# Ledger of designs, part 11: peptides against a protein of PDB entry 2Q3Z

Target 1, 272 residues: chain A of PDB entry 2Q3Z
Amino acid sequence: YVLTQQGFIYQGSAKFIKNIPWNFGQFEDGILDICLILLDVNPKFLKNAGRDCSRRSSPVYVGRVVSGMVNCNDDQGVLLGRWDNNYGDGVSPMSWIGSVDILRRWKNHGCQRVKYGQCWVFAAVACTVLRCLGIPTRVVTNYNSAHDQNSNLLIEYFRNEFGEIQGDKSEMIWNFHCWVESWMTRPDLQPGYEGWQALDPTPQEKSEGTYCCGPVPVRAIKEGDLSTKYDAPFVFAEVNADVVDWIQQDDGSVHKSINRSLIVGLKISTKS
Target 2, 254 residues: chain A of PDB entry 2Q3Z as posed
Amino acid sequence: YVLTQQGFIYQGSAKFIKNIPWNFGQFQDGILDICLILLDVNPKFLKNAGRDCSRRSSPVYVGRVGSGMVNCNDDQGVLLGRWDNNYGDGVSPMSWIGSVDILRRWKNHGCQRVKYGQCWVFAAVACTVLRCLGIPTRVVTNYNSAHDSNLLIEYFRNSEMIWNFHCWVESWMTRPDLQPGYEGWQALDPTPQEKSEGTYCCGPVPVRAIKEGDLSTKYDAPFVFAEVNADVVDWIQKSINRSLIVGLKISTKS

## One batch from the design tools (peptide; aimed at target 1 S145 I155)

Design b1_p11_1_s4 (made by RFdiffusion4, then SolubleMPNN; from b1_p11_1, 4 letters changed)
Fold by OpenDDE base, seed 2:
Structure b1_p11_1_s4 (fold): chain B 272 residues (1-272), chain A 11 residues (1-11)
Amino acid sequence: as target 1 above (272 residues)
Amino acid sequence: SLEQRPVSSSD
């Protein structure tokens, strides 16, 4: 989880699981220096360098910083996400084969955001950075992954009487989503939450005003302890949300229906 | 394609 530089990332759908090879490259020349630059341009360092540096011994703190800095939202982060198939002014997310080229491009262009990433690209870069900083980390893929936007642990669709989705479909389920799990102790929590911690660098929801997510104990998610910092309800919903259809009739009446055909969550943790 | 995309209710 620290030494392996080559691995696989799972993609596709629950019915058609695929994978790609990925070069994490955490020990390649100059990569550690780039990871240190990433830390030195983070908003917390710019606000108070002494305080930020004093906290870099905490994998909890560093994990949260990296989660925020792998995306370029809110800061001088590494990657710009894009999902609309219009990648002509950058690099298609599907063309990347490793984290090293991404990190080198970011640094060589004055910490300008790299175009473009999707979930596995964000996760893979985060994995590289965390491993480079000595934090055992693996990429995780979750099929039928929910994006809950209102923290109610539901994916809600509004439908007319014919079942046609109305509105902007703000809440949705991804065919797959990737994030990372990092091994660390949690001295900031009650005993028993040491071990794998979920971190999500894909910009989905803000946590304490920044597009970042975690660390949250995998155990807390498994046991349904949603009070555990950070972002337990969001990560819980990614793997456990229920799907609800709100069906509006012509007379203005609304019927609530549980959508049992859409099953959220099928998590695969990589071994390398 | 291996792109990340929303799942439709028909999937």
Scores: peptide ipSAE 0.433, ipTM 0.886, DockQ to the pose 0.492
OpenDDE base, seeds 1, 3, 4, 5: peptide ipSAE 0.429, 0.420, 0.419, 0.421; ipTM 0.884, 0.882, 0.880, 0.879; seed 1 fails the geometry check

Design b1_p11_2 (made by RFdiffusion4)
Pose (drawn by RFdiffusion4):
Structure b1_p11_2 (pose): chain A 254 residues (1-148, 151-160, 170-248, 256-272), chain P 11 residues (1-11)
Amino acid sequence: as target 2 above (254 residues)
Amino acid sequence: TTEEEPVDTDS
């Protein structure tokens, strides 16, 4: 979770899982410096640099800023999202085989966002950043499935959508800022929309808090709960509707 | 597909 520089990002579907190899490259030349730069341009550093550097004692703080800076609403984030099959301005999300070239591109262009990312690209870059800084991190994929004239599927078909698959990262740490028993894997989602409140979204939120439905636990628990849960009910006339099943075959490299 | 898409197919 710290030292291995290549891994797998799972894509495809719940029935046909694809394992896409990936070069996280966290110890390649210039990557650590780029990661320290990423921290020094974060909006909390601009607001109060002395405090920002002091808070870097915390993997909760750093994980939040590190993952949060990958797809940042501010112009200084690492990547720009796009899902319309129109990637001519820059580089397709399906082209990358690693996080390193994106990070170098980002540094070389005045810390401007690199076009383009999709959920697994953001997650992959977040893994590189956090593994470089020493926070044990893994990329995770969740699969969702439809069964097909449903209004539900139409509403979605024609960025908090429910996708065929969605990726995020999990990082390992204690949570002295929370009630006892929430140490361990924390979910961090670097995909784009920081929207409800706060400088960043989403996480870190303890995986246990998600499983337990304890959605008052910081940070951004409802956003992560929504990626692995969806409750759908029909009223033809009360009935459970399985046209949409969310939270299947959640996967990570062994 | 390896691309992220709104869910509409069975799997």

Design b1_p11_2_s1 (made by RFdiffusion4, then SolubleMPNN; from b1_p11_2, 10 letters changed)
Fold by OpenDDE base, seed 5:
Structure b1_p11_2_s1 (fold): chain B 272 residues (1-272), chain A 11 residues (1-11)
Amino acid sequence: as target 1 above (272 residues)
Amino acid sequence: SLLQRPASEEA
């Protein structure tokens, strides 16, 4: 999890699982320096360098910083996400074969955001950075991954009387989503939450005002302890959200229906 | 798809 530089990332759908080879390259020349630059341009460092540096011994702190800095939202982060298939002014997310080129481009262009990433690219870069910083990390793929936007642990679809989905599909289920799990102790939590911690660098929701996510103990998610910092409800929903249809009737009434055909979550953790 | 998309759009 720290020493492996090449691996696979799972993509596709639950019915059609695919994988791609990925060069994480955490030990390639200059990559450690780039990871240190990433830390040195984070908003917390810019606000108070001494305080930020004093906390870098904490993988909890560093993990949270990295999850925020891998995306360019709110800061000088590495990657700009794009999902509309219009990549002509950058690099298609599918073109990347490793983290090294992305990180080098970011650094070489004055820490300007690299165009473009999607979930697996964000996750892979985060994995590289965390491994480079000595934090055991793996990429995780979750098929039928929910994006809960209102923290109610549901994916809600509004439907007309004909069952047609209405409005913005802001809450949705991704065919797949990738994030990382990092191994760390959690001295900031009650005993028993050491081990794998979920971190999500894809800018989906703000956590304490920043597009970052985690670390949250995988155990807490498994056990349904949603009070556990950080971002337990969001990560829980990614793998466990129920789907609800709100069906508008002709009389203006709304019927709540549980959609049992849409099953959220099929998580695959890499072994390398 | 290798691209991340809504699950409803998967072929």
Scores: peptide ipSAE 0.452, ipTM 0.905, DockQ to the pose 0.490
OpenDDE base, seeds 1, 2, 3, 4: peptide ipSAE 0.446, 0.430, 0.435, 0.433; ipTM 0.903, 0.902, 0.902, 0.902

Design b1_p11_2_s2 (made by RFdiffusion4, then SolubleMPNN; from b1_p11_2, 8 letters changed)
Fold by OpenDDE base, seed 1:
Structure b1_p11_2_s2 (fold): chain B 272 residues (1-272), chain A 11 residues (1-11)
Amino acid sequence: as target 1 above (272 residues)
Amino acid sequence: SLMQLPVSEES
């Protein structure tokens, strides 16, 4: 995982799995230096450099910082996300072939946000950075990935009596979503939560006031331990959320129905 | 498309 510079990222849909080649390039010239700059411009360093530096020996701490800094939300992070297919003022997320050009552009433009990224771009850049910092990391793709916005472990659709969706979908299911898993010990948790930890650098929800996610033990998600820091409910919902239809009747009553046609979660972990 | 897209029930 740390030594692999080239790999594949899975995309598409559960029925039509695709992949793209990706150059992670963690050992290319100057990339480690850029990763160190990323750490040195993070909000925690700017607030208290000594405290931040003292915590960089913890992959838990570093993983959480990187998750926040790969996106440009709330900080001088690397990538700006965009999903509306209008990329004329930047680079299309689909145009990237590796993390190296993204990181170099970010650094060379004074740590200005790079336009644009989507989930696999965020995940791939995070993977590069974490690998540079000596943390074994892989990109993960989850098909039919849920985005729970209210932390109730449900994807909720509001429908009229005819089953038509009412209003804008606040919650949604992505055809696919990518994040990373990093291998680390969890001395901050009870024994048994060492191993793969999920980290999500795509800005979806705030965690402790910052657009970051994780690390959370993959084991905790598998076992349904939602009390486990960090962000276990959100990551659990990405792979396990139930879909619920709230059907409003003419009399104003609302009926709750489980939507069995939309099945959340088909996770593929990369082997390299 | 290689874009992330919301899943629609009609697929």
Scores: peptide ipSAE 0.383, ipTM 0.862, DockQ to the pose 0.480
OpenDDE base, seeds 2, 3, 4, 5: peptide ipSAE 0.370, 0.382, 0.361, 0.372; ipTM 0.859, 0.866, 0.853, 0.857; seed 5 fails the geometry check

Design b1_p11_2_s3 (made by RFdiffusion4, then SolubleMPNN; from b1_p11_2, 9 letters changed)
Fold by OpenDDE base, seed 5:
Structure b1_p11_2_s3 (fold): chain B 272 residues (1-272), chain A 11 residues (1-11)
Amino acid sequence: as target 1 above (272 residues)
Amino acid sequence: SLLQKPASEES
């Protein structure tokens, strides 16, 4: 999980699982230096360098910083996400074959955001950075991954009387989503939450004002301990959300219906 | 698909 530089990332759908080879390249020339630059341009360092540096011995702290810095939201982060299939002014997310080129481009262009990434690209870059910093990390793929925007652990669809989805579908289920799990102790939590921690660098929701996510113990998610920092409800919902249809009738009444045909979550953790 | 999409759009 630290030494492996080449691996696979799972993509596709629950029905059609695919994978691509990926070069994480955490030990390639200059990559460690780039990871250190990433830390040195993070908002916490810019605000108080001494405080930030004093916290870098904590994988919890570093993991959270990396989660925020892999995306360019809110900061000088690495990647700009795009999902509309218009990639002509950059690089298609599907074109990347490894993290090294992305990180080098970021650095070589003065820490300007690299265009473009999607979930697996964010996850892969985060995996590279975390491994480079000595944190055991793996990429995780979750099929039928929910994006809960209002922290109610539901994916809610509004439907008319004919069952047609109304609105912008802000809450949704992705065909797949990728994030990382990093192995660390959690001295900031009660005993028993050491081990794999979920971190999500894809900018989906803000955590404490920043587009970052985690670390949250995988155990806490499994056991449903949503009080556990960081971002347990959001990560829990990604893998466990129920789907609810709000069906509006002509008389203005609304009927709540549980959608049992949409099953959220099929998580695959990589072995390397 | 290799692209991340809404599950409803996946073929």
Scores: peptide ipSAE 0.420, ipTM 0.909, DockQ to the pose 0.486
OpenDDE base, seeds 1, 2, 3, 4: peptide ipSAE 0.409, 0.403, 0.408, 0.415; ipTM 0.906, 0.906, 0.906, 0.909

Design b1_p11_2_s4 (made by RFdiffusion4, then SolubleMPNN; from b1_p11_2, 8 letters changed)
Fold by OpenDDE base, seed 4:
Structure b1_p11_2_s4 (fold): chain B 272 residues (1-272), chain A 11 residues (1-11)
Amino acid sequence: as target 1 above (272 residues)
Amino acid sequence: SLEQRPVSEEA
């Protein structure tokens, strides 16, 4: 989880699982230096360098910083996400084959955000950075991954009598989503939550005002302990949200059905 | 596709 530089990232859908090779390259020349730059341009460092540096011995703190800094939201972070197929002014997310080129581009352009990433790109870059910093980390893919925007642990679809989804479609289930899990102790939590911690660098929801997510103990998610820092409800929903279809008839009547055909969450953890 | 997409838009 620290030593492997090449691996696979799982993509596709639950029914059609695919993978791509990825060069994490955490030991390639200059990558560690770039990771240190990433820490030195984070908002917390800029606000109070001494305080930030004093906390860098904590994988919990560093993990959370990295989660925020891998995306360019709110800061001078690495990647700009885009999902609308308009990639002409950058690099298509599907074109990346490793983290090294992304990180080098970011640094070489004065820490200007790299265009563009999607979930696996964010996750892979985060994985590289965390590994560089000595934190055992793996990329995780979750198929049928929910994005709960209102913290109700539900994904709600509104449909007309023809079954067509209505509204802004803000709540969604991704065909797949990637994040990272990092191994660390959690001295900030009650005993028993050491081990794998989920971190999500894809800018989906704000956590304490910043587009970051985690670390949250995988155990807490498994056990449904939603009070556990950080962002347990959101991560829980990614893998466990229930899907509700609201069907509106022409007469204005509404009834709901739980979508049994779509099961949220099929997590695959990598060994490399 | 290898793109991340909403399930509703996948096919």
Scores: peptide ipSAE 0.452, ipTM 0.895, DockQ to the pose 0.441
OpenDDE base, seeds 1, 2, 3, 5: peptide ipSAE 0.442, 0.444, 0.440, 0.442; ipTM 0.884, 0.892, 0.891, 0.884; seed 1 fails the geometry check

Design b1_p11_3 (made by RFdiffusion4)
Pose (drawn by RFdiffusion4):
Structure b1_p11_3 (pose): chain A 254 residues (1-148, 151-160, 170-248, 256-272), chain P 11 residues (1-11)
Amino acid sequence: as target 2 above (254 residues)
Amino acid sequence: SHTDMPTDPTS
């Protein structure tokens, strides 16, 4: 979770899982410096640099900023999202085989966002950043499935959608800032829309808080709970509707 | 049977 520089990112579908190899490259030349630069351009550093550097004692603070800076609403984030099959301005999300070239591109262009990312690209870069800084991190994929004239599927078909698959990272740490018992894996989601409140979204939120439905736990628990849960009910006339099943075959490299 | 989501990011 710290030292291995290559891994797998799972894609495809719940039925046909694809394992895409990936070069996280967290110890390649210039990557650590780029990661320290990423911290020093974060909006909290601009607001209060002395405090920001002091808060870097915490993997909660750093995990939040690190993952949060990958797809940042501010112009200094690492990647720009796009899902319309129109990637001519830059580089397709399906092209990358690693996080390193994106990070180098980002540094070389005045810390401007690199076009383009999709959920697994953001998660892959977040893994590289956090592994480089020493926070044990893994990329995770969740799969969702439809069964087909449903209004539900139409509403989505024609960025908090429910996708065929969605990726995020999990990082390992204690949570002295929370009630006891929430140490361990924390979910961090670097996909784009920081929207409700706060400088960043989403996480870190303890995986246990998600499983337990304890959605008052910081940070951004409802956003992560929504990626692995959806409750759908029909009233033809009360009935459970399985046209949409969310939270299947959640996967990570062994 | 259940099929892939139409919101497939790779398509």

Design b1_p11_3_s1 (made by RFdiffusion4, then SolubleMPNN; from b1_p11_3, 7 letters changed)
Fold by OpenDDE base, seed 5:
Structure b1_p11_3_s1 (fold): chain B 272 residues (1-272), chain A 11 residues (1-11)
Amino acid sequence: as target 1 above (272 residues)
Amino acid sequence: DYQDMPNDLEK
């Protein structure tokens, strides 16, 4: 999880799993230096360099910083996300074959955001950075991944009397979503939460004011301990959210229905 | 492809 530089990232759908080869390249020339630059341009370093540096021995701290810095939201982060198939002014997310080129482009252009990324690109770059920093990390793909926007552990659809979805689907289920899991101790938590920690660098929701996510113990998610920092409810919802249909009648009445046909979550962890 | 992302997240 630290030494492997080439691997695969899983994509597609739950029924039709696909994968792409990916060069993580954490040991290629200059990549470690770029990772250190990433740390040195993070908002916490810019605010108080001494304090930031003093905390870099904590993989919990570093993981959270990296989660925020892989996306360019809120900071001088690496990647700009785009999902509308208009990539003419950059590189299509589907064109990337590894993290190295992305990181080099970022650094070589004065830490300007690289266009463009989607979830697996964010995850892969985060994986590279974390591995560079000595944190065992793997890319995870979750099929039928929920994006809970209001922290109620539900994906809610509003439907008319005919069952047709109304509105623009503020909440949604991704066909797939990628993030990373990193191995670390959690001295900041009660005993037993060491091990794999979920981190999500794709800018989906703000955590403590920044587009970042985690680390949160995978164990906590599995056991439903949503009190554990960081962002347990959000990550839990990604893999366990229930889908609720609010059926609205013409008379204004609303019927709540649990949609069991839409199953959230099928997580695959990589060995790379 | 991860193309179902809401527009507000594309920025």
Scores: peptide ipSAE 0.081, ipTM 0.739, DockQ to the pose 0.107
OpenDDE base, seeds 1, 2, 3, 4: peptide ipSAE 0.045, 0.027, 0.032, 0.033; ipTM 0.729, 0.700, 0.724, 0.725; seeds 1, 3 fail the geometry check

Design b1_p11_3_s2 (made by RFdiffusion4, then SolubleMPNN; from b1_p11_3, 6 letters changed)
Fold by OpenDDE base, seed 5:
Structure b1_p11_3_s2 (fold): chain B 272 residues (1-272), chain A 11 residues (1-11)
Amino acid sequence: as target 1 above (272 residues)
Amino acid sequence: SHSVMPNNPEE
């Protein structure tokens, strides 16, 4: 998980699983230096360099910083996300074949955000950075991945009496979503939560004011311990949310229907 | 360039 530079990222859908080859390239020339630059331009370093540097021995701290810095939201992060198929002013997310080119572009353009990324690109870059920093990391793909915006563990659709969806599908289920899991101890938690920790660099929700996510123990998610920092409810919902259809009648009455036809979550972890 | 389905919301 640290030494592997070539791998695969799973994509597609639950019914049609696909994979692409990916060059993580954490040991290629200059990549470590770029990862260090990434740390040195993070908001916490800019605010207090001494404090930030003193905490870089903690994989928990570094993981959280990296999850925030891989996206360009709120900071001088690496990637700008885009999903509308309008990539003419940059590089299509589907065109990337590795993390190295992305990181080099970012650095060579003065830490200007690279256009564009989607979830697997964010995850792959995060994986490269974390591996480069000596943190065992793997990319995870979750099919039918829920995006819960209000931490109620539900994906809620509002419909009229005719079944037409009202408003934007802000809460949604992705065909697939990628994040990373990193191996670390959790001295900041009670014993038993060492091991794989979920980190999500795709800018979906703010955590403590920043678009970052995790680390949260995979064990905590599995056991439903939603009190465990960081961002356990959000990550839990990605893999185990229920879908609820709210049907509003003309009289203003609301009917709740739980959609059991769509199963949220099918997680695949890379083996290397 | 990869020919993969982009990340999209489900219906």
Scores: peptide ipSAE 0.039, ipTM 0.713, DockQ to the pose 0.145
OpenDDE base, seeds 1, 2, 3, 4: peptide ipSAE 0.020, 0.025, 0.023, 0.023; ipTM 0.654, 0.687, 0.684, 0.663

Design b1_p11_3_s3 (made by RFdiffusion4, then SolubleMPNN; from b1_p11_3, 7 letters changed)
Fold by OpenDDE base, seed 2:
Structure b1_p11_3_s3 (fold): chain B 272 residues (1-272), chain A 11 residues (1-11)
Amino acid sequence: as target 1 above (272 residues)
Amino acid sequence: EHQVMPNDLER
């Protein structure tokens, strides 16, 4: 995982799985220096450099910082997300073939956010950075991935009597979503949660006031231990949320229907 | 292929 510079990222849909080649390039010239700059511009360093530096020996701490800094939300992070197909003032997320160009652009433009990223771009850049910092990391793809916005482990849709969605869709199910898993010990948790930890750098929800997610033990998600830091309920919902359709009738009555036609979650872990 | 909501793909 640390030594692999080229790999594949899975995309598409559950029915039509696709992949793209990706150059992680963690050993290319100057990339480690850029990763160190990323750490030195993070909000925690700017607030208290000595404290931040003292904690950089913890992969838990570093993973959480990287999760926040790969997106440009709340900080001088690397990537700006965009999903509306309007990419004319930047680079289309689909145009990227590796993390190196993104990181170099970010650094060369004075740590200005790079336009644009989507989930696999965020995940891939995070993977590169974490590998540079000596943390074994892989990209993960989840098909039919839920975005729970209200922490109820449900994706809720409101429909009229005709089945038309009413109001703005606040909650989402992605055709696919990508994040990373990093290998680390968890001395901050009870024994048994060492191993793969999920981290999500795509700016979906705030965690402790910052657009970041994890690290959370993959084991905790598998076992349904939602009390485990960080962000276990959110990551659990990405892979296990139930879909609820609320049907409003003309009389104002609301009926609950569980949509069994859509199964949330089909996770694929990359081997390279 | 970009990341989208499945329901938007059906439209």
Scores: peptide ipSAE 0.173, ipTM 0.782, DockQ to the pose 0.146
OpenDDE base, seeds 1, 3, 4, 5: peptide ipSAE 0.092, 0.038, 0.085, 0.057; ipTM 0.760, 0.739, 0.769, 0.745; seeds 1, 3 fail the geometry check

Design b1_p11_3_s4 (made by RFdiffusion4, then SolubleMPNN; from b1_p11_3, 7 letters changed)
Fold by OpenDDE base, seed 1:
Structure b1_p11_3_s4 (fold): chain B 272 residues (1-272), chain A 11 residues (1-11)
Amino acid sequence: as target 1 above (272 residues)
Amino acid sequence: EHQDMPNNLEK
């Protein structure tokens, strides 16, 4: 989880699982230096360098910083996400074969955001950075992964009386989604939450004003402890959200139907 | 080699 530089990332769908080879390259020349630059340009360092540096001994703190800095939202982060197949002014997310080229491009262009990333690219870069910093980390793929936008642990669709979906889907279920899990103790939490912590660098929702997610104990998610820092409800929803159809009648009445035909969440953790 | 579902996260 720290020593392996070559690995695989799972993609595709639950029915048709695929994988791609990925060069994490955490020990390649200059990569550690780039990771240190990433820390030195984070908003917390810019605000108070001494305080930021004093907290870098905490994997919890560092993990949260890295989660935010891998995406370019709100800061001088590494990657810009894009999902609309319009990649002509950059690099297609599907073209990347490793984290090293991405990180080098970021540094060499004055810490300008790299175009473009999707979930596995964000996750892979985060994995590289965290490994560089000595934090055991693995990429995780979750099939049928939910994106809850209103913190109610539901994916909600609105339908008319005829069952037709109305308007654009605000909430969605990814065919697959990737994030990372890092091994760390949680002295900031009650005993028992040490171990794997979920971190999601894909800019999906803001946490405390920044597009970042986690760390949250995998155990807390499994046990349904949604009060656990950080972002337990969101991560819980990624793997456990219910799908609800709101049927709107012409008379204004609303009926609720829980759709069990599509089950949310099939998480696969990598061995590397 | 597979794409994520198109979405409105591009903010």
Scores: peptide ipSAE 0.036, ipTM 0.741, DockQ to the pose 0.142
OpenDDE base, seeds 2, 3, 4, 5: peptide ipSAE 0.029, 0.039, 0.032, 0.030; ipTM 0.703, 0.771, 0.736, 0.703; seed 3 fails the geometry check

Design b1_p11_4 (made by RFdiffusion4)
Pose (drawn by RFdiffusion4):
Parts: C-alpha cells; structure tokens; sequence
Structure b1_p11_4 (pose): chain A 254 residues (1-148, 151-160, 170-248, 256-272), chain P 11 residues (1-11)
C-alpha cells in the first residue's frame, strides 16, 4: 500500500470485471517534489501557510488535502473531469496507463488542471500522491447495475449520478479526531463536485462509519454512503424496486 | 435484461 508502484484498477461491469494495470509511479523522479508542490498551492496554505504546514502532522489533514487537490473546484487542482466522449482538447481518460505523466503535465503548466479525468483517473492520481507521502492507500471500484421503461433509469440517462462503476481511494490511519474505534481504512473520493460545505470533498470518512450508517462522522459521510447505497421503493397500489442495485462487487487489488 | 444506468466510459 506504500511501496508497490504498479497495481490494478478495476473497470467494466459487475458481471464482466476488467483489470486495468496502472503505473502509480510514486517514487519516479520529480514526483515527490510535485507532491510537495501540490501541498504548497493548496487553498489552506494560501489562507494560512504556517498553520497548513503544522497540520501536515496529520494523515487526516494530508489525505483530505491530497485527494481533495486532485479534482479541485479551484483552478489549481490536478485534473478536469469530462464524460461526453469529447476529449479533443486534451487526453482521453481511457488512454492513461499511469499517474506520472499527468502529474508532470500538471506541474509544467503552472499547476493548471490537466484534461481530462474520469473517476478512476482521479482515484489513480490520488493513490500516487498519497503513497508518495507515505500514507498507505489503495484504489477501489464499486459497481452498480440496472435492470430495464423505468423513470429512474430515464432520469439518469437523459455529477452525482449513479454510474456503471465508480472509483475512489481508501487510506489507512488512526482517527483521534473522531470517537474511538474508527481507525483503519478511510474513504477518500477525489471526483469533482465539492458542493455541500468545506474546502474539499469527499473524506476521509471511516469505512466502518459507512457500513454502520453513522453519517455524522467527518468528513462527508453521506457522499460516500450514497455511492454504495440506494433505497428505491414503488407505489403502484409499497414495494421494493430493484431496477437499480448499487454497491456490488466492491473490488481492490489483493 | 440487465443493463447500465449510465456509462462512465464508452461501451
């Protein structure tokens, strides 16, 4: 989770899982410096640099900033999202085989966002950044499935959608800032929309808090709970509707 | 039939 520089990102569908190899490249030349630069251009550093550097004692703080800076609403984030099959301005999300070239591109262009990312690209870059800084991190994929004239499927078909698959990262750490027992894997979601409140979204939120439905636990627990849960009910006339099943075959490299 | 809600990438 710290030292291995290549891994797998799972894509495809719940029935046909694709394992896409990936070069996280966290110890390649210039990557650590790029990661330190990423911290020094984060909005909290601009607001109070002395405090920002002091807070870097915490993997919660760093994990939040690190993952949060990958797809940042501010112009100094690493990647720009796009899902309309129109990637001519730059580079397709399906083209990348690693995080390194994106990070280098980003540095060389005044810390401007690189076009384009999709959920697995953001998660892949977040893994590289956090592994480089020493926070044990893994990329995770969740799969969702539809069964087909549903209004539910129409509403979605025609960025907090429910996708065929969605990726994020999990990082390992204690949580002295929370009530006891929430140490371990924390979910960090670098996909784009920081929207409700705060400098960043989404996480870190303990995986256990998600499983337990303890959605008052910081940070951004409802956003991660929504990626792996969806409750759908019909009233033809009360009935459970399985036209949408969310939270299937959640996967990571062994 | 089983299908996709929305594709993250092209089918």
Amino acid sequence: as target 2 above (254 residues)
Amino acid sequence: PTSAVVYESPP

